# Ledger of designs, part 23: peptides against a protein of PDB entry 4XPM

Target 1, 160 residues: chain A of PDB entry 4XPM
Amino acid sequence: VMLHSKNVKGFLENTLKPYDLHSVDFKTSSLQSSMIITATNGGILSYATSNNDVPKNSINEINSVNNLKMMSLLIKDKWSEDENDTEEQHSNSCYPVEIDSFKTKIYTYEMEDLHTCVAQIPNSDLLLLFIAEGSFPYGLLVIKIERAMRELTDLFGYKL
Target 2, 67 residues: chain B of PDB entry 4XPM
Amino acid sequence: DIKGTIAFDTHGNVIESTGVGSQRIEDIGDLSKVTLDAEGFAQVQGDSLLVHLYKRNDITLAVYTSA

## One batch from the design tools (peptide; made by RFdiffusion4, then SolubleMPNN)

Design b2_p28_4_s4 (from b2_p28_4, 15 letters changed)
Fold by OpenDDE base, seed 4:
Structure b2_p28_4_s4 (fold): chain B 160 residues (1-160), chain C 67 residues (1-67), chain A 28 residues (1-28)
Amino acid sequence: as target 1 above (160 residues)
Amino acid sequence: as target 2 above (67 residues)
Amino acid sequence: SAAAAKEALKKELKELHEKILKEILEQS
């Protein structure tokens, strides 16, 4: 089964949902943004954002999209640097994981007051990127993105 | 009589925190070094609170109680 | 007794851990 553009968009929108635990009195905010970007240039192929009250084609929407583009580029650059730095790959900000025999890495990055998490979709030219508020714990964010990638098997091995 | 909780992973990153646990994230450094028994449990006395630890599936749960 | 209370708390801790994990996975 092939993931079409609208299917990917819908998937990313679903990843925005927060955690609301009942076993303990703990809940998170929704993700601020969820994106699939290119590993080469940091270009956004698909994205979803929790701030949907911005009118389309407004200055605020343009600014929001431009902000996402800026963040995606910055994170891609940091990711690229870390992928070429063995020491960074052994830091606590890097989680090597294996999904169905495919290996990848999950990185956590502090972006000003935001918590971000990025991972290369296995064997692909694509990165999955989550952006959350600073209150969203990194350990939980890592679990979230790892579980999300398990649902993107159709993109494994995707090359631009 | 749980006063709070912290769940954290093997990298020392928080998964969840509640109650007094939310104010004691810095405890993770020391808690991660505690030797657990064969069943994955430990108990640590810290200041006025007692910390109960249980680790399974690479997730450590710390529960804070007064006693 | 203190020993009984400790064992009961262990049981609660283990169950709580399982519940947390289950909820996280369900909502992931």
Scores: peptide ipSAE 0.736, ipTM 0.951, DockQ to the pose 0.920
Fold by OpenDDE base, seed 5:
Structure b2_p28_4_s4 (fold): chain B 160 residues (1-160), chain C 67 residues (1-67), chain A 28 residues (1-28)
Amino acid sequence: as target 1 above (160 residues)
Amino acid sequence: as target 2 above (67 residues)
Amino acid sequence: SAAAAKEALKKELKELHEKILKEILEQS
């Protein structure tokens, strides 16, 4: 089954779910946002947010969307910089990973009080971006985005 | 009895923390340097708590106990 | 003994590690 636009939206919505471990008394909040953006311009192709208590087309919604656009652009810019910086690629904020023989990198970025992580969908012009509260541990966030990318094989190699 | 836990990855980033472990995230720096035995275990005496370490699959679990 | 208790705790630690990993992966 191919991932269509509406299917991608649903996928991103599912990634918002929090962790609630029972082996230990640990749980997280839901992700604030989950997005697929272009690696070239940081444009949002699809997104999901956990805060949906905003009327459609309201000024608050517009501000929220604009905020996402701003964050996506900022993160894309930082990602682009790091992709051209060998030292940054060897920092603790960069996780080289391999998914089904495809190599990519997961980056963690602090944005104000938010914890974010971003990864290029293998061989594509797309980035997967998670935005979480500051209480969401980076190590767990990295695991989350890695596992999520494993479900996006239809987007591997996607070029604009 | 377990007083708390910290699980962290090879980059020193937290995966989970509970109990006293949540208040001792700064311990990861030292814990990550501890030499583990052939089975992936180690014990480290901290302040008043004993830290039991186990690492597998690039994830280290630290368990804090009183003794 | 203290030594025996620590050895038993090793088993619990290993088991807990496995449980945590399993939960994380199944919730991911």
Scores: peptide ipSAE 0.737, ipTM 0.951, DockQ to the pose 0.887
Fold by OpenDDE base, seed 1:
Structure b2_p28_4_s4 (fold): chain B 160 residues (1-160), chain C 67 residues (1-67), chain A 28 residues (1-28)
Amino acid sequence: as target 1 above (160 residues)
Amino acid sequence: as target 2 above (67 residues)
Amino acid sequence: SAAAAKEALKKELKELHEKILKEILEQS
């Protein structure tokens, strides 16, 4: 099934859902944000946020979007630096993964009190970015984004 | 009598934590160095609690008990 | 016995590990 722009938005919205484990008494909050951004400029192609109580065209919405733009740019910059840094690629903040024979890397970044996770969609000019509260464990966030990327095969190899 | 749990990955990052495990995230550093047996198990005495380890699929589960 | 208790805990640990993983993957 092809991922249309509207489908991408819906996909990202679905990634916001929290974990609620019953095998152990553990649950997370929802992701604050989920985005697909360009690896080149950090531009947001699609995004979803929790707290959809923000009226459209309101100042609050503008501020929210502006904040996402800032974070996406910062994370893209950090990602770009790490992609050219062998030491960073061997740190505990970098997870080399292989999806259907395509290789990519998942990075975790602390952004103030937020936990973020970013990964290049294999062979593409796109990054998948999750932003969560500080209570969301990095190990679980990595699992989440890896699983999400496995469903974005239509975007593999996407070039701007 | 499980008092808590920590699950963590090969990078030492938390996957989940509960109970006393949530207050002992710093234990991961030492727990990750523990030699496991052929079946992936280990038992480690840590302060007043006993830690039971099991690793499979690159995920280590630590279970804290009083004995 | 201590040995029996240890084996019981091993079984519980293994089962719990499986349950956690299963839930995580199902909710991912």
Scores: peptide ipSAE 0.737, ipTM 0.951, DockQ to the pose 0.914; fails the geometry check
Fold by OpenDDE base, seed 3:
Structure b2_p28_4_s4 (fold): chain B 160 residues (1-160), chain C 67 residues (1-67), chain A 28 residues (1-28)
Amino acid sequence: as target 1 above (160 residues)
Amino acid sequence: as target 2 above (67 residues)
Amino acid sequence: SAAAAKEALKKELKELHEKILKEILEQS
């Protein structure tokens, strides 16, 4: 069974949820955005954004969407460069992981004041991308994206 | 009597922080170098606060106490 | 007493670690 576009959208919306721990006095903000983009061109296949006070179809919303497109492209480019750079793959910004015997890598990138995390969906032409505020710790963001990828098995091996 | 906490991964990135731990993220560099005992514990004296370490599943928890 | 306090704190530390991890995974 393959995920339909609307199902993917709903999944991404669910990933926006924050952490609110009660074991310790710690909580995060919601993710700013969650996206599935193409590894080839950085095109956005699906995305979700946290609610903000921006009227729909407004110029500000258009600018926001365009900003997401720009960030996606930039992150894809950085990811592509790192995938061809052995040194970067051994930095503390790269997490090799294995999910159901499939190997992939999780990268953390600073984008201005935002914390981002990106990972190739195993054996696919797709990247999962989380964008969070700078207050969202990277270690937790990595855990979040790894767990999210484990729920996207239908997209494993997806080729454009 | 916990004054704060820091949880961090093997890459030195923060997972969570609370209390005084939130103000001592820079401690991770040194804490990550501490040798743990067979049970995954260690105790480090640092800057008037005592830091208790426990590592399991590649996550280190640092708990700050007065002493 | 100091040793006992240390052991008690170790237990608390271990339990706290487990709770944090469990809670993170539940919310992930």
Scores: peptide ipSAE 0.737, ipTM 0.951, DockQ to the pose 0.898

Design b2_p28_5_s1
Fold by OpenDDE base, seed 3:
Structure b2_p28_5_s1 (fold): chain B 160 residues (1-160), chain C 67 residues (1-67), chain A 28 residues (1-28)
Amino acid sequence: as target 1 above (160 residues)
Amino acid sequence: as target 2 above (67 residues)
Amino acid sequence: MAAKEAEEKKKKELKELHDSILKEIEEQ
């Protein structure tokens, strides 16, 4: 099924759901935000947020979107720097992964009190970005984004 | 009886933590260096707790019990 | 052999817990 704008939005909304591990007494919060952004300028193509209490077209919504834009740009810049830094690519904050023969990298970034991770959608001009609370473990966040990317095969190779 | 758990990946990042494990994230550095047996198991004695280790599929689980 | 049995039981529990965690992660 081809990913349309509404489908992408719905997909991102689904990624917000928390983990609840019943085998152990462990549960995460929902992701704060989930976004697909451009690798070139950090522009947001689609996003979802767990903050559903913000009225549409309100100042709070605008501010929230602006905040996402800011974070998107900052993370894109950091990602771009790391993609040109061999040492950063070999740090514990970088996870080389392969999905169906396509190679990409997952980076974890601390953004103030938030835990974030970002990954280039394979062979594309797009990045997938998760933003979570600081209580969301990085190891689990990495697993989450890796699993999510496996569902975005329609975007593999997408060029702007 | 389990007092807590830590699961962590090969980069030393936490996947989950519970109980006393949540307060011992710093143990991951040492636990990641423990030599496991052929089946992926090990035990490490620490203070009043015994740590049981099992690694498979690049995920290490540490279970804390009384010594 | 009671100690050995207890050890094997603990290993089994540990493995099962590990697998359960992994399974739950994969299904969510």
Scores: peptide ipSAE 0.725, ipTM 0.947, DockQ to the pose 0.891
Fold by OpenDDE base, seed 1:
Structure b2_p28_5_s1 (fold): chain B 160 residues (1-160), chain C 67 residues (1-67), chain A 28 residues (1-28)
Amino acid sequence: as target 1 above (160 residues)
Amino acid sequence: as target 2 above (67 residues)
Amino acid sequence: MAAKEAEEKKKKELKELHDSILKEIEEQ
C-alpha cells in the first residue's frame, strides 16, 4: 500500500501515541508534534499535533501552526549545520543508523523546554521531526523515530 | 525490592527511568564505564544502594536495590 | 539463600526485565 498524502497524515498522528511500559513503572506523554518537513527550507509537508483542543480555523490554531513552522525552520537549520559539521556528527546527539541498507542520522535537539528529534528520511529531501515534552527521554525518542522511519520506505529517495 | 531503574543507550541518553533511578540520571556517566562480565552483568555499590547492571543490544539496564 | 544463588537469581531477573523493556518498546 502506497503512502499517500492522507496516509502520511494518519501515520504521523499514529506516531503521537505515548509509550507505556508495564515491565517498569514508566510511561511517556504523547508527542506534541510529528512532522515531515523539507530538508531544503524546513517547509511542513505534513504534521500532526496532540493539541486537539484548539478549534479549527481559530486564531489559536493559526498561531500553533505558525509556531510549528518556526520550530521546523529552526530545527532544519540546525540539522543543516550539523550535517556539515564532523564534530557534531560524532556527538552524543547524533545517531548514525542504517535502515534497509540506507544510511541516515538521527539528531536530538533541545528546544527550550522541549525535546526534539529529527532524521533525514533516507536518500530524500525530507526530514521526520518529533517534538516532545522535556520529560520524554532522548534515548527513547531516538528509538521511536528510528522505528517510525522504518515505516516510511515509500518516501525513501523522495526528491523535491 | 527494586528501588528504581535506568535504561540508557550507548550515547548515555536515557531510555527509561523509574523510582530512585529517575533521580540518579547523573549516574549514567559512571555506569557506562563499568566493566561488564562475559554475560553482560556487573554490580556497583553506590552510596546506599546496589546497582545491578545488564547490557545487551546496546541497551544498559541499571536496577537499584538496597542489597 | 546463598549469596551466589541470590546473585544468579538477580541476574535472571535483570535479564528478564531487560528483555521485557525491549519487547514493550518494540511493540509500541
Scores: peptide ipSAE 0.725, ipTM 0.948, DockQ to the pose 0.865
Fold by OpenDDE base, seed 4:
Structure b2_p28_5_s1 (fold): chain B 160 residues (1-160), chain C 67 residues (1-67), chain A 28 residues (1-28)
Amino acid sequence: as target 1 above (160 residues)
Amino acid sequence: as target 2 above (67 residues)
Amino acid sequence: MAAKEAEEKKKKELKELHDSILKEIEEQ
């Protein structure tokens, strides 16, 4: 399946769905946001948000988008620093993973009361970023982003 | 009778928690150090609860019971 | 022997629960 801009948007929207584990009495909220951003500048290439009740072109919508831009920049900066920090790469907040022989890392970051998770799309200039409520456990968030990354093979090796 | 559960990964981060397990996330530190048998099982007696452990595929499940 | 049987039953339940959780996560 070839990923185009609209396909990427739809993919990100699908990642917003919550977990509902019936084997145990456990379920999560939906992700607040799902984004693909540039590793170089933290610019948002595509995004999806679960809060779609805000009218288009409203002040609230603009503020929400601006908040996402701010979050993406902050997380990109933390990611950039950690990629050059051996100690941070060996913390419990960093998960080395291998997908189809491509190596990448998943990082978890606490942002205010939110739980975030970011990973470089293998061999690319792109980052996949999930933002969830604080009730969304990090271990499950990591699993979620890893599974999502496996579906983005068309973006592997993407360079700006 | 299950009183709660915690599932956690090799980094000590929670995957899921239910019941009394949701109130005992701090147990993960000690539970992660428990020696498992050849099949991946262990039991740990807590204060008033018995914790049943099973680990496979780098995911540890802790089940809390009264006995 | 009853204690051993109960232990094996509990192990089976624990393993099945673990596998069920993994399966549900994988399917969602």
Scores: peptide ipSAE 0.724, ipTM 0.947, DockQ to the pose 0.912
Fold by OpenDDE base, seed 5:
Structure b2_p28_5_s1 (fold): chain B 160 residues (1-160), chain C 67 residues (1-67), chain A 28 residues (1-28)
Amino acid sequence: as target 1 above (160 residues)
Amino acid sequence: as target 2 above (67 residues)
Amino acid sequence: MAAKEAEEKKKKELKELHDSILKEIEEQ
């Protein structure tokens, strides 16, 4: 079954869920946002956010959406720069990964007080982007996005 | 008795931290350089605490104890 | 308890905890 737009949003909403590790006394917050954006322009194709208290069609909602757009664009720009920079690809903030023989990279970026990570969906023009609070550790965030990426096989190879 | 834990990846990024480990994230730099035995274990002194290390699958677990 | 036995028990504990963490992460 191919992943449709409405299914994508539902998927992203599920990625917002926090970790609660019972083996140790460790819990995370929910992700602030989860998005699929274009690698070319940073345009948001789908998104989910944990901020459910914003009234619909309010100025606050508009501002929040605009903020997401801004963050998306900024992260896309940084990602694009890194993808064209061999040194950055070998930095400690870059995680080369392989999923079903497809290679991609996960990048971690600090955005103000937020922890973010972004990864190109393998062989596609799309990026998966997680935005979390600063308390969400990067190592776990990377694991989270890698696991999520494995569920997006329908988008592998997607070209705009 | 465990006083805290830190789990971290090969990039030195935290996966989880608990207890005193949460206040000792800076230890990762040194802990990542510790030579492990053939089974992936090591013990090192971290301030007043003993740190027990175990690494497998590129993830290192540090457990802090008083002894 | 002998020192050797205590050490082995501790190693076992570490290994089990490590694996438990990973397993739990994978399950969520």
Scores: peptide ipSAE 0.726, ipTM 0.948, DockQ to the pose 0.898

Design b2_p28_5_s2
Fold by OpenDDE base, seed 4:
Structure b2_p28_5_s2 (fold): chain B 160 residues (1-160), chain C 67 residues (1-67), chain A 28 residues (1-28)
Amino acid sequence: as target 1 above (160 residues)
Amino acid sequence: as target 2 above (67 residues)
Amino acid sequence: AAAAAAQAALKAELAKLHEDILKEIEEQ
């Protein structure tokens, strides 16, 4: 079954769910946002947010979407810089990973009080981006995005 | 008997923290440098608490106890 | 001997907790 646009939206919505680790009594909040953006311009192809109580077509909704656009652009720019910086790729903010023989990297970025992580979908022009509250630990966020990318094999190799 | 936990990765980033562990994230720097035995275990005395370490699959679990 | 057994039990609990955490993360 191929991942179509509507399926991608649903997939991103599912990534919003929090962790609840009963073995140690640890819980996270839901992700604030989950997005697929272009690596070239940071344009949003699909997104999901936990803030669904905003009226449709309201000024508040527009502002919320604009905020996502702003963050996606900023993160794309930082990612692009790091992809051209060998030193940054060896920092604690960069996780080299391999999925089904495809190599990619996961970056963590602090955006004001938010915790974010971004990763290039293997061999593609697309980035997967998670935005969480500051209470969401980076190590777990990295694990989360890696697991999510394993379910996006249909997008591997996607070129704009 | 467990007073708290910290799980962290090879980059020193937290995976989870509970109890007193949530207040001792700064310990990760030192804990990551502890020499583990052949089975991946170690014990470190820290302050008034004993820290029990176990590392497997690049994830270290630290368990804080009073003794 | 009792001390050795207690230490072994503690290590077993630690290893189990580690495994349980990873399983929960993987399943969610």
Scores: peptide ipSAE 0.717, ipTM 0.947, DockQ to the pose 0.907
Fold by OpenDDE base, seed 3:
Structure b2_p28_5_s2 (fold): chain B 160 residues (1-160), chain C 67 residues (1-67), chain A 28 residues (1-28)
Amino acid sequence: as target 1 above (160 residues)
Amino acid sequence: as target 2 above (67 residues)
Amino acid sequence: AAAAAAQAALKAELAKLHEDILKEIEEQ
């Protein structure tokens, strides 16, 4: 069983939604971007962005997509390095988690002024990547990506 | 009355912050080391505010009050 | 006794707020 590409796109679009807590006076911005990328090459399989004001096929759109490609590649490289670094795996930027008996790790990375979070979809060649503004707290971002991965069980074990 | 809140995880990363809590993120380092009672509660005197702590399911909530 | 009751009420309020925050996060 595997999610259709359009279903994955819609799922990623839904992850962009901000938190708005009424028990306390706290709300976040929307995620800037949400992506599923390959762990091997950092290639984007699916993505969603909160910036929908750019005309299609425009130079600005091309630049935006290219920027996402660059960020995904950089984060994939950092993730790959950390997966081979015992010290980095024991830092406060790494969250070992278990989802339905499958183990994975969530990493937080500061990219310029952006807060990013990346995690390998369990037993797969895919990474889930969230990009948020610097005001989005890391602890909540980690919770968000963990909850999102729990909804992607169809991609568990996916190999390229 | 609540002057602010901070919720944080076991890594010391913020989950949410409000009011004066948003300006006291640096308190997390000390708050994370406070010994809690059997029910997961503690009270800590700050500079001018009282901090009430409650931890459950690896998430600590700090509530700042005047008294 | 009144002090003990007030303390119990405060603890209950903290626990309730903690629970409410987590429920809201889970629902969104």
Scores: peptide ipSAE 0.717, ipTM 0.947, DockQ to the pose 0.908
Fold by OpenDDE base, seed 1:
Structure b2_p28_5_s2 (fold): chain B 160 residues (1-160), chain C 67 residues (1-67), chain A 28 residues (1-28)
Amino acid sequence: as target 1 above (160 residues)
Amino acid sequence: as target 2 above (67 residues)
Amino acid sequence: AAAAAAQAALKAELAKLHEDILKEIEEQ
């Protein structure tokens, strides 16, 4: 069954939650943003942000959304380039992973002071994108997005 | 007495860091090259601190102690 | 013997901490 748009939004909102490891004195901030975008154009299909205290339809919200659009386009472009670059696929910025026998790759990208990671939802035209503060370590961010993708099996194979 | 920790993946990227470990992320490069025993353990002297290593499931945990 | 026991205990603690971290990550 295909995920309803409202379900996807709720899912993305849930991914925003931070880690708090009690076994050690370590905790993260919430993700700044979580998005599902098209692999073709970088268009945002759904998104969630942690700073939702911005009034709706305000100039600040518009600017925030525009910023997300810009980042999504930039990351999509980098992803597209890397998908056509064998060298980049063997760098430390690329994590080949397998989920339920489906293969995909997780890429990490530095965006100014932000830490981002993106992964193609297996066999789909969709990318899952996390944007976090620079304090959010990449290794944990990769784990986070892998775990998240395991919950998006309904989107596996989704074609636009 | 643990002074700090670093957990990192096979790409050398941090999973978590605490205490003095947070200030020693640059150690990962050398720690990742340490030969582990058959059980996945190693101990390395790092400047004034001992670093205890344990790797399992492609994740290495480094624990910094004074001894 | 005491040194060996202490070393074994340290290894066990390290392994447990490793496991605990992973469990917490998986649960969140």
Scores: peptide ipSAE 0.718, ipTM 0.948, DockQ to the pose 0.913
Fold by OpenDDE base, seed 5:
Structure b2_p28_5_s2 (fold): chain B 160 residues (1-160), chain C 67 residues (1-67), chain A 28 residues (1-28)
Amino acid sequence: as target 1 above (160 residues)
Amino acid sequence: as target 2 above (67 residues)
Amino acid sequence: AAAAAAQAALKAELAKLHEDILKEIEEQ
C-alpha cells in the first residue's frame, strides 16, 4: 500500500504508543512527538503528538506547534553537523543501520530533559524524529525508530 | 529470585531496566567488559547481589539475584 | 551433579528471558 500524506500522519500517530513488556516489569510512556521533517531545512512535513488536550487554533496550540518547529530545527542542525563529523558518527550516540540493503544512521540527542532520536529515511531528504520523556531509554528508542523506519519503504529515496 | 534486570546494547545504552537494575545503570560500564563463555554467559559478584549475564544478537541481559 | 543441573537451568532461564524481551519489543 502506497503511503500517502494521510497515511503518514496515521503512521506517526501509531508510533506514539508506549512499550509494555510483560516478560519483565517494564513499561514506557508514550512518545511525546513523532515527526517527519526535511533534512535540508528541518521543516515539518507531518507530525503527531500525544498531547491532544489543547483547544484548536488556541494560542497554546500555536505555541506547541512552534515548540515542535524549534526542536525540529535544532535537531536537524545537530544532525547536519554530525553527518559532517567523523568523530560524532563513531560515538555511542550514532547507530549505523542497514534496512533492506539501504544504509542509514540513527542519532540520539538529549534535548533539555527529553530523549530524542533521529534518522534519515534511507536515500531520502527526510528525517524521522522521535521525542520522548527522559525516562524512555535510548537503547529502546533506537530500536523503536529502526522498526518504524522499516515500515516507511515507500519513502526510501524520496527527494524534495 | 530475580531482584532486577538491565538490558543494554553494544553502545552501552539501556533498553530496559527493572528492580534493583534501575538503580545500577552505572554497572553497564563494567558489565560490558566481562568476558563471556562460548554460549554467551557469565556471572559477576557484585556488592551484595550476583549478576548473571547473557548476550545474544548484540543485546546483553543482566539479571540481578541474591545468589 | 545438582549444582551443574541448577546452573544449566539458570542459563536456560536467562536465554528464554532474553528471547522473550526481544519478542515483545518486536511485536510492539
Scores: peptide ipSAE 0.718, ipTM 0.948, DockQ to the pose 0.908

